# Peptides against a protein of PDB entry 6MBK, part 162

Target 1, 240 residues: chain A of PDB entry 6MBK
Amino acid sequence: GFEMVNFKEEGFGLRATRDIKAEELFLWVPRKLLMTVESAKNSVLGPLYSQDRILQAMGNIALAFHLLCERASPNSFWQPYIQTLPSEYDTPLYFEEDEVRYLQSTQAIHDVFSQYKNTARQYAYFYKVIQTHPHANKLPLKDSFTYEDYRWAVSSVMTRQNQIPTEDGSRVTLALIPLWDMCNHTNGLITTGYNLEDDRCECVALQDFRAGEQIYIFYGTRSNAEFVIHSGFFFDNNSH

## One batch from the design tools (peptide; made by RFdiffusion4, then SolubleMPNN)

Design b2_p18_8_s4 (from b2_p18_8, 8 letters changed)
Fold by OpenDDE base, seed 1:
Parts: structure tokens; sequence; C-alpha cells
Structure b2_p18_8_s4 (fold): chain B 240 residues (1-240), chain A 18 residues (1-18)
């Protein structure tokens, strides 16, 4: 029903291989294909996760390290997904001097500096952890963990993390959703949800798409998303 | 590809040390 294509100006996206009707379920991603906090715990990162309070307390950082570990693993199941991710982002952590200077005249500069400071502090902390913690010895990133690596992983997670239900539906967890997050953005309504019965993310078409057309979704007003059990998908704008 | 241009994200809480 669709294929991944590199579009001019927009980068990678999804293209319809057949006609897709509005509200048609055209894309679903089972939990087993997601990168989650749980999959991080079950990965090579698991032993370190079990011993580090920051990883346990901050699921987004756990995802960032999960992403880095899998990127550094040639045989990772998620290599095809990781290879589609941008090498850099248009987020504050990648702002050039001119962009920062522009923001100095705005209230946003405080948030930018806060993000820089927080990310640098996190990197310094985890650099020490990776160098000294016994359970870090087996991590594929041990000898190759730079600020650039961490900046990339953090930015990847910030722009792509989603809240999904746990397997039992009792709480929420964080996830990267491969394939689905390749859809580029258009204005519209949220058309993605989580089906607990089938344990999968489900996306229905925002509009009719003809064969050969790019498939767009609405991200909402924020980079991350929240799946509401039995209520569909919605965005909380409180993060901006 | 999913990203927000020039969006300030606040999802990474600062590490608080004792």
Amino acid sequence: as target 1 above (240 residues)
Amino acid sequence: MRQWKHLIERDFTPITFP
C-alpha cells in the first residue's frame, strides 16, 4: 500500500502504491517493532539501566541511549529504521551562531540556553558512567561516545518520541514508532491511535491519496504524541 | 521525516543532584 521514498526538499517520506481512501487503515506498527523503554531494558543497555537511577527515572534518556546502542550494533533489528533518521536536526541543539544571535532578542533564548546546559550536563554525567560503570563495558558505544552522538540521540528522541500505553494498558510509556514517523506533516486532524487488543499503533488516512502521492499525517502542535487509550491520539501542547 | 524546525523542546528535564 505504500513505500518509503526520498522526496525533494522534504527528505524521506511515504508514497502510496495504490489509492488509499480517507479514514482507511493503511498503516499499523506492532509493539514488537517499536523502540520503547521496555525494549531498552531488554537490550544490551538493560544491565546498566537496572543500575542507573537517571535512566530509570527518565525514559526519554533511556530511549536516547537505546538508539545509540542500536546504531552502534551492525546486527541491530532497527538498523533499517536508524539509517532513515536525519544525521542532524533543525532544533536548538543544532543552532548556529546566527540563529542564537537572532534569538537573543526573544524570550526563547532562555529556553535554548537551558536546553544546551541540560544536555551538556547529561552528557558529562553519562560519559563518566560509561567510562566507569561495570555494566557499561559491554556497550558498543563505550569507546565512541561523543557529545555529537548524544546530541543526535537526544534530538532524535525529542522530535520523535510518543506516549503509548503499556502492554497491560495500566500506564503510559515512551516509544519511537518506525515507519509511521517517516510520514511528513500536513495540517489536519490526528489520525493515529493505539489498539491494545491487537497491541499495535494504527494510522488511518487523513484524506484520499492516489497511487504515487505522498502520504502525510498531522503531527499536531508538538513533536511528541500521546496515545489515549480508547480515545485515540491527541497532543498536549503544554510542552511549548 | 518527523522533526520540528526551530521548535524548542522541553522534554529533557535537567538532572537534579542532591
Scores: peptide ipSAE 0.023, ipTM 0.572, DockQ to the pose 0.083
Fold by OpenDDE base, seed 5:
Structure b2_p18_8_s4 (fold): chain B 240 residues (1-240), chain A 18 residues (1-18)
Amino acid sequence: as target 1 above (240 residues)
Amino acid sequence: MRQWKHLIERDFTPITFP
């Protein structure tokens, strides 16, 4: 097994409660537990989704709004998951003046400005939608949709979204994968996939983990610059 | 390692309007 633990340097992660062997299937998450574009469509957001072209075209924004709606819903199935998410991020949308100044000499500054500009535009658009669209009246965020909320939600999605197959395997959709996404990053190989037969995400251990050790996964091939821009951290041992 | 048809890599794609 494993447990969620707050590690001093890395924040929340997963710790092994027993010895786990390399390649052991130690973690799986059925589709029904995922936050997906489909679950967003089937939620209180569904009516608005069906009438807003941007939500329909941009699954990541749909996930962001799904996350906000579920966060605002005390009885949401995903409350335990949402409560594990960071309240703030070290991503560009949260950069302070000093952090921006540090990046001014780099190409990353253009991405920072782009993210900020786009996010602000998106917020302005959806603020108007939420205030004026009839199907937005039932949303729990109707009277409490702030830029900070939106910034948090899109940052959560940008740092945690995953591509998974649709139920029929014909297309790719976006999902947040509870519990699994608590694993912190290490260098290695992709050890997570989707099992369509069992309709679940499956994660096998990258290496042997002893009881009490943090369980790491490999997020994928990313440069340190990409980690900063998208995840807000540097990985010193990044071999890519 | 186990083989999947669909590998899951963390997606850090920025959210931008098309």
Scores: peptide ipSAE 0.257, ipTM 0.832, DockQ to the pose 0.879
Fold by OpenDDE base, seed 3:
Structure b2_p18_8_s4 (fold): chain B 240 residues (1-240), chain A 18 residues (1-18)
Amino acid sequence: as target 1 above (240 residues)
Amino acid sequence: MRQWKHLIERDFTPITFP
């Protein structure tokens, strides 16, 4: 097995509680435990989703609103997962003036400004929707929807979203994968896939892990610049 | 390594308005 641990340098991660062999299936997450665009449609957000073109066109925003609605619901099935998420992020949307000033000398500044502008515009749009749309009246966000809420939700999605197949395998949808997304990054090969027959995400060990060792996965091919800009993460030994 | 039809890579795509 494994357990969630706060590591001094990496923050929260997974630690092996027993020896795990390379290629061993040590972690799986059934579809029913995932936060997906489909689960958003089946939630209190469903009626609004069915009538808002932006939510329909942008699955990542739908997932962000799903996350906010579930966070505001004390009896949400995903409360244990949501409580493990950071309250703040080291992503561009959280940069202070001095950090932005430093980036003015880099090519990254255009991406930062784009994120600020887009996020602000999205918030303004959905603030009006939540205040005026009939199907928004039952949302737990009706009386409290701040920019800070929205910034947190979109940052959570941008740093944790994954593409998975639909149930029939004909299309791709977006998902947050509880427990699995606690794994920190190392260089290697992708060791996670979706098993459609069993309808679950499956992760096999990249290498042997001894009891007490942190379990790492490979997130994918990313440069250090991409990690900083998109996830607020810097990997010292990144080969990219 | 185990083979899947669908691999899962972490997606850090920024959220942008159309």
Scores: peptide ipSAE 0.233, ipTM 0.819, DockQ to the pose 0.863
Fold by OpenDDE base, seed 2:
Structure b2_p18_8_s4 (fold): chain B 240 residues (1-240), chain A 18 residues (1-18)
Amino acid sequence: as target 1 above (240 residues)
Amino acid sequence: MRQWKHLIERDFTPITFP
């Protein structure tokens, strides 16, 4: 019903291969295909996770390291998904000096500096952990863990993380949702949820899409400032 | 539209350090 396409101005997105009606369930992703905090715990990262308080306390960082470990693993189940991710981002962590100077006249500068400080501190901490912790020896990133690697991973997570229920529905956890996160943004209503009975993410069409049209979703209520700071783009038709 | 108990919204929360 859809295919991944590289659109000229919008980058990668999903295009309908047939007519899709509004409210039609056109896309679903089973839990087993998601990258989650739980899958991180069950991966090669698991032993380190079990002994590092920061990984345990911060599921988003756990996802970042999970992403790095899987990227460095040629036989990773998620290689097809990882190959769809950008190699770099337009987020503040990638801003050049001139871009930072421009933002000094705006309120966004505080968020930029916060991201720089936090990311640098996290990298320094985990660099030491990876070099010294016994359970880091089996990680594929043991001998190659650069700031650029970490910057990419956290940027990927910041732009693509989602809250989903745990398997029993008692709590929430964080997940990267392959294929679904390729949908670009438009104004509208949330059309994605989690079906616990079938244990899958489900997305229904926001509107009618004809064959050949790009399929858009609504990411949620966001300002253009939030898009710039957290997603690295402007949305011209953003009503917020 | 279909109703879910658990809606999925894209989360752009920055990663902070405790």
Scores: peptide ipSAE 0.193, ipTM 0.789, DockQ to the pose 0.893

## One batch from the design tools (peptide; made by RFdiffusion4, then SolubleMPNN)

Design b2_p19_3_s2 (from b2_p19_3, 12 letters changed)
Fold by OpenDDE base, seed 5:
Structure b2_p19_3_s2 (fold): chain B 240 residues (1-240), chain A 19 residues (1-19)
Amino acid sequence: as target 1 above (240 residues)
Amino acid sequence: SSFEQYFKDNKLVPVRHAL
């Protein structure tokens, strides 16, 4: 019912190949296709994860390294997804000097500096870990781990991470949702949730879309989208 | 989107470290 298209000005997005009605379940992504903290633990990163307290404590960083490891793996299942990710982001870590100068008059400058410092410190820490830890020897990052890599991965996670339930539904975990996050954003209501019974992310159409039209969704705050577990979907005005 | 829009629509993720 849809296809990936590179739209002018908007980049990659999804286009309807048939008419889609509002509230129609047009897209679902099973857990096995998601990049999660759990999939990171089960990947080549697993041994290092099991011995690094920061990776264990910070799921977003675990996802960042998961992205980097998979990107560096030619046969990664997620290569098609990773190739669709932006090469750069408009996040604070990518702010140009003029943008930073503009923010000097605002409180946001403190957040920018803080994030940059934290990210730099994390990079320095993990660079050392990757170079020295025995369980890092098998990582594809061993010989190529730059700050630009880390910045990209952290920014990718920051802009795309979602809270979803664990498989048993007892707690939440972090996930990147391939295919779904290809939808460009529009104002509206959150129409994405997680179906625990079928163990998949589900997205219903925000509005009617005709064949040939770009499919837009409202995914709320990209930094950490929260899925409504109980109802599966959120149709209240929770604009962010 | 612009950096201004980023702050409007998104929250910063405080990526802390143990060091």
Scores: peptide ipSAE 0.029, ipTM 0.560, DockQ to the pose 0.032
Fold by OpenDDE base, seed 3:
Structure b2_p19_3_s2 (fold): chain B 240 residues (1-240), chain A 19 residues (1-19)
Amino acid sequence: as target 1 above (240 residues)
Amino acid sequence: SSFEQYFKDNKLVPVRHAL
């Protein structure tokens, strides 16, 4: 019902190949296709994850390393998805000195400095872990792990991570959602939720789209998108 | 641990460039 297209002003997005009606379920992504903390634990990163308390405590960092490991794996299931990701980001970690100077006049400067400091410290820590920990020997990152790699992975996760329920619905976990995160943003209501019964992310159309039109969604704050496990979370938040 | 707590307290937060 849709295809990936490079739009003139908006870059890559999804275009409808048929008419889609408002509130129609047009896109779903099963859990097995998501990059999650759980898939990280089940990957080549699993042994290290089980031994490193920081990876265990910070799911976003676990996702970052999962992303790096899969990127470095030629036969990774997620290669097609990873290849669609930007090589660079407009996040503070990529700011030049003049951009940082500009931010000194804003209230955001303290957050930027915090990100710089924390990211640098995290990199330094994990560089040592990768070089010395026995369970890091099997990682494709063993021979090359640069700050640029870490910066990219952290920024990818920061801009795309979502909160979804665990399989039993008792807790929340973090996920990157392939295909879905290719949709460009518009203002509106969140029309994406998680269906635990079918164990998949589900997205319903915010409005009618005709064949040939770009499909827009509202994903809220992309870096911290929350999925509510309730029927009332779709499109009309007041329907229930 | 104190180190674990440090990282937990210093999670990456979304920061957008504001003009």
Scores: peptide ipSAE 0.028, ipTM 0.525, DockQ to the pose 0.023
Fold by OpenDDE base, seed 4:
Structure b2_p19_3_s2 (fold): chain B 240 residues (1-240), chain A 19 residues (1-19)
Amino acid sequence: as target 1 above (240 residues)
Amino acid sequence: SSFEQYFKDNKLVPVRHAL
């Protein structure tokens, strides 16, 4: 019902290949296709994860390293997804000096500076870890771990991470959702949720789309998106 | 997009340093 297209100005997005009706379940992504903290733990990063308290405590950082490891792995299952990710982001870590100056009059500047400082500190910490920790030797990024790598990874996660339930539904975990996050965004209602019974992310159409039209979704706050459990999604006061 | 677009669409995620 859709295809990935590289749109001018908007980058990659999804285009309908047929007419899609509002509220139609047009896209679902099973858990096994997601990049999650759990998949990170089960990857080449697993041994290091098991020994590093920061990776264990901060799922977003675990995802960042998972992303870097998979990016550096030519045969990674997620290569097609990773290759669609932007090389740079509109996040504070990429702000130019003039943009930072514009923020000087706002409270946001403190968050920006804090993020700069914390990210730099984290990089320094993990650089040392990667250079010295025995479990880091098997990481494909062992010989190439720059601040730019880390900045990219944390920004990728920051802009794309979602909270989804664990398989048993007892907790929430963090996930990158391939294919789904390629949808460009518009204003509207959240039409994406997680179906625990089928163990998949589900997205229903925000509106009617005709064949050939780009499919837009509303993700809310993407950097801290939380999927609706049980109800799945909200669309015009209709829970599905 | 500009910083304004970022803050409009995204919520800053605090990056803590545990050390």
Scores: peptide ipSAE 0.024, ipTM 0.591, DockQ to the pose 0.030
Fold by OpenDDE base, seed 1:
Structure b2_p19_3_s2 (fold): chain B 240 residues (1-240), chain A 19 residues (1-19)
Amino acid sequence: as target 1 above (240 residues)
Amino acid sequence: SSFEQYFKDNKLVPVRHAL
């Protein structure tokens, strides 16, 4: 019902190959295809995860490292997904000096500086961990862990992470959702949920889409300023 | 709508936030 397309102005997105009706379940992604904190724990990262308090406390960082480990693994199941991810992002960590200076006149500058400081601090911490921790020796990124790598992973997770239930539904965890997260965004309502019975993410169409039209989803109720800071998006008609 | 009720309880929560 859809295909991946590189749109000239918007980059990669999903295009309908048939007419899709509003509220139609057109896309689902089983848990086994997701990159989650749990899949990170069950990966080569698991031993380090079990001994590092920050990885345990911050699921988003666990996802970032999971993403880096899988990217560095030629035989990773998620290689096809990872190859669809942007190599760079329109997020603050990629802002040029002039862009940052422009933001100095706005309240967003505090968030930008916070992101820079936090990311730098985290990188410094984990660089040391990777160099010194015994369980880090098995990581495919052991000899290749640069700030650029970490910046990319952090930005990937920041722009794509989602909260989903654990398998038993007792708690929430974080996940990257392959294929689904290729949808570009529009203003509207959240039309993606998690079906615990079938153990899958489910996306229903926000509106009618005709064959050949790009399929858009809504990431949530955020102001344009928040979207810029967190996702790099700006919508003229954003009412949030 | 019918899906609004479904997603009220089962909605995906995008967490677009810096680390």
Scores: peptide ipSAE 0.070, ipTM 0.669, DockQ to the pose 0.349

Design b2_p19_3_s3 (from b2_p19_3, 12 letters changed)
Fold by OpenDDE base, seed 2:
Structure b2_p19_3_s3 (fold): chain B 240 residues (1-240), chain A 19 residues (1-19)
Amino acid sequence: as target 1 above (240 residues)
Amino acid sequence: SKFEEYFKKNKLVPVKHAL
């Protein structure tokens, strides 16, 4: 029903291979295919996770390390997904000095500075952890953990993390949703939900899409500050 | 919306994109 395509200017997205009708369930992703905090716990990262309070407290960081570990693992189940991720991002963590100066005129500047400081502190902390913690010895990133690696992973998670229910539906957890997260944004309504009965993420079509058309979803309402922080983009409105 | 009805009918938890 769809295929991954590299669109000019938009990067990777999904294109319909047949006509898709509005409200049609065209895409679903079972939990077992998601990168989650739970899958991080069950990975090579698990032993370290069980002993590090920051990993336990901050699911986004757990996902970042999970992503790094899987990227460094040639036989990772998620290699096909990881290969679809950008190598670089336009997010504030990648901003040059001039771009940061531009943000000084915006309300986002304080959040950007906070993000920079926090990310740097986290890297410094985890660099030490990776070097000294016994459970880090088996991590594929043990001998190669740079700030660039961490910046990439954090940015990947920041731009792609989603809240989904736990298996029992009692709580929320964080997940990267392969294939689905490649849908580019358009104005509309949320058309993605998690089906607890079938234990899968489900996306229905926002509108009719003809064969050959790009499939868009609505990410949700965002402030300009949120767009800057999460995507590096500034918009006059949320109708993109 | 029909989608809202679908969500209710199937007991879906809405998922927002991170961006």
Scores: peptide ipSAE 0.267, ipTM 0.852, DockQ to the pose 0.781
Fold by OpenDDE base, seed 4:
Structure b2_p19_3_s3 (fold): chain B 240 residues (1-240), chain A 19 residues (1-19)
Amino acid sequence: as target 1 above (240 residues)
Amino acid sequence: SKFEEYFKKNKLVPVKHAL
C-alpha cells in the first residue's frame, strides 16, 4: 500500500500506492528487521559491547556504533536501510557557525555546546577504544572512524531511535525502525504501537491518505532538533 | 484518544521517538 520515494526537500518518504483509511494498519515492521541494542549485541560489535561500559550504559551510542559497523559492512542486511538515511542532518551537531551564533541568544545554545562537547569527548574516547581494544580489531570501521562518521551515526540514532519493548516485554530498549522511519513527520497523535504477540511495530494511518499522497506520521511533540538536544548523550538507565 | 483506545484494545505499546 506504499512505496519509498525520494521527495524533493523532504528526502525519502513513503507514498501511498492505494487509498489508505485512517486507523488502517498499513505498515508493520517485525523485530528482526529492527536495528536494536540487542542486534548490536548480537553483531560484530557484541564482543566490544560486552566489555565497554559506555556502550552498555548508553543504548543510543550502541546503536550508533551498530549503525557504523553495518554501514561499513557491504553485506549487511541493513545496507538498503542505511542507504536511505540522510548523509547530513539539520541537527545541532551540523549547525554552521551562523546557526550557532543565532542560537547564542537562546537557551538552546547551552545544550548545543553540551552536545558538541559530549560528542567530541565520546568520539575521542571511542577512537581510542577502537584503536586499542582487542575486540575492536575486527570491526569494519577499525580503519575508518572519523568524527564525521560518529557525528552522523549519533545524529542518525538521535533522530530516529525509538523505545520499544524487549521481546519478553519486561523492559524497554532502543530501536531504529527501518521503513517506518521513512515517514515524514506531521502533527497528530501517536499511531505506532508495538505488538508483542506478533513481535512487530504496527503503524496505523493517522488520517486518510489517497493513492499518490505522502504518508505522514506523528513522532511526538518535539522536533528532531529538540530530540537531539534533549536525548543526546545521557546515560540510559533503561538500556539494562 | 481514539488511538489510545485502539492501542489498549490491541495491547500495543506506543512507539515514539526516544528522548
Scores: peptide ipSAE 0.474, ipTM 0.914, DockQ to the pose 0.748; fails the geometry check
Fold by OpenDDE base, seed 5:
Structure b2_p19_3_s3 (fold): chain B 240 residues (1-240), chain A 19 residues (1-19)
Amino acid sequence: as target 1 above (240 residues)
Amino acid sequence: SKFEEYFKKNKLVPVKHAL
């Protein structure tokens, strides 16, 4: 087993409650527990989704709004998950002037500016949509949709969105994977896959973990620019 | 790799964690 723990240096992570062997399937998350574009369509957001071309075209934005709607819903199934999410992020959308100045010497600066402008434009667009669209009247965020909310949701999705197959395996969709995404990063190999037959995400242990040890996974190879864009930091041991 | 074999045996689609 494992448990969620707040580690002093790394924030929330997973800790083994028993010895876990390398390659052991220790964690699985059925599709029904994931926050997906499909679950967004099936939620209170569904009617608006069906009439807004941007929500339909941009799964990450659909997830962001899904996250906001569920956060604003006290009885949401995902409340326990949402409560584990950071309230703020070190992503470029949160960068202060000094952090932006640091990035001016990097290849990421143009992407940061682009992301900021795009996010601001998206907010302005959806603010108007939420205020004027008939299907937005049922959204729990109608009277409380701020840029800070949108920035948070977009950043949450940006840092946690995963590509998984659709139920029929014909396409790729976006998902937030509760509990699993709490695993912090270490160097290694990808040990998570989606099992279409059982319709679940499956994570096998990268190495042996003793009871009481933090469970790490390998997130995958990223460029330093991608690390900055997605998580706000440079990683020295980033292997290509 | 052992994990590649695991993915193949179980017909898994690899999932990369977001950052």
Scores: peptide ipSAE 0.293, ipTM 0.868, DockQ to the pose 0.737
Fold by OpenDDE base, seed 1:
Structure b2_p19_3_s3 (fold): chain B 240 residues (1-240), chain A 19 residues (1-19)
Amino acid sequence: as target 1 above (240 residues)
Amino acid sequence: SKFEEYFKKNKLVPVKHAL
């Protein structure tokens, strides 16, 4: 199948342990293994979620708090997944002054500033919520909720959140997809689909991969600016 | 594309990164 490996330059990714043919179903992830808005509602975050309009309105923030709560829970089912996540990201929320100055020459600067301001405002809001809301008392992050924590969680979700159907297929929801999201990005076509009958994400190989080769997937058509902002990737030859 | 055909054949809903 495949294994997680730390590659030079790209960081952690998936490596084929056997030859994989193009269009071969090599990876699938059942819904029960995903971190979703629904799993957030069913977690320790559930009571607060039910009372906070922002969490209810913004699934990405719900996922961010879900991620933080699970990270702070030693017995969390998702600990193995969370431990594979980067501790920091090459996204605008982590940019220092020199990196921001570089972006001033690009059209992305307005989106960067907007994202930064929004994230700061969200943190301030939720800091107050966590300190004062009755349903926040049992959250494992109550006494340890820094901007760095929030920045990390938001960045983790921003770079890894995916649209999947709800169980009944009537709506779309947001999900983090463990193991699958360890694949590094390449240009190509969408090769991951959700199978509602089997209730799982299914990933087929974009191309042939030999044993020992890194497995890449395509996360969607984006401009370079969108890649930088949302995924931390940049491709000089992005023709999409 | 060949993958679009695969998705149709298997009744899959495309999974993509959410912006």
Scores: peptide ipSAE 0.459, ipTM 0.909, DockQ to the pose 0.935

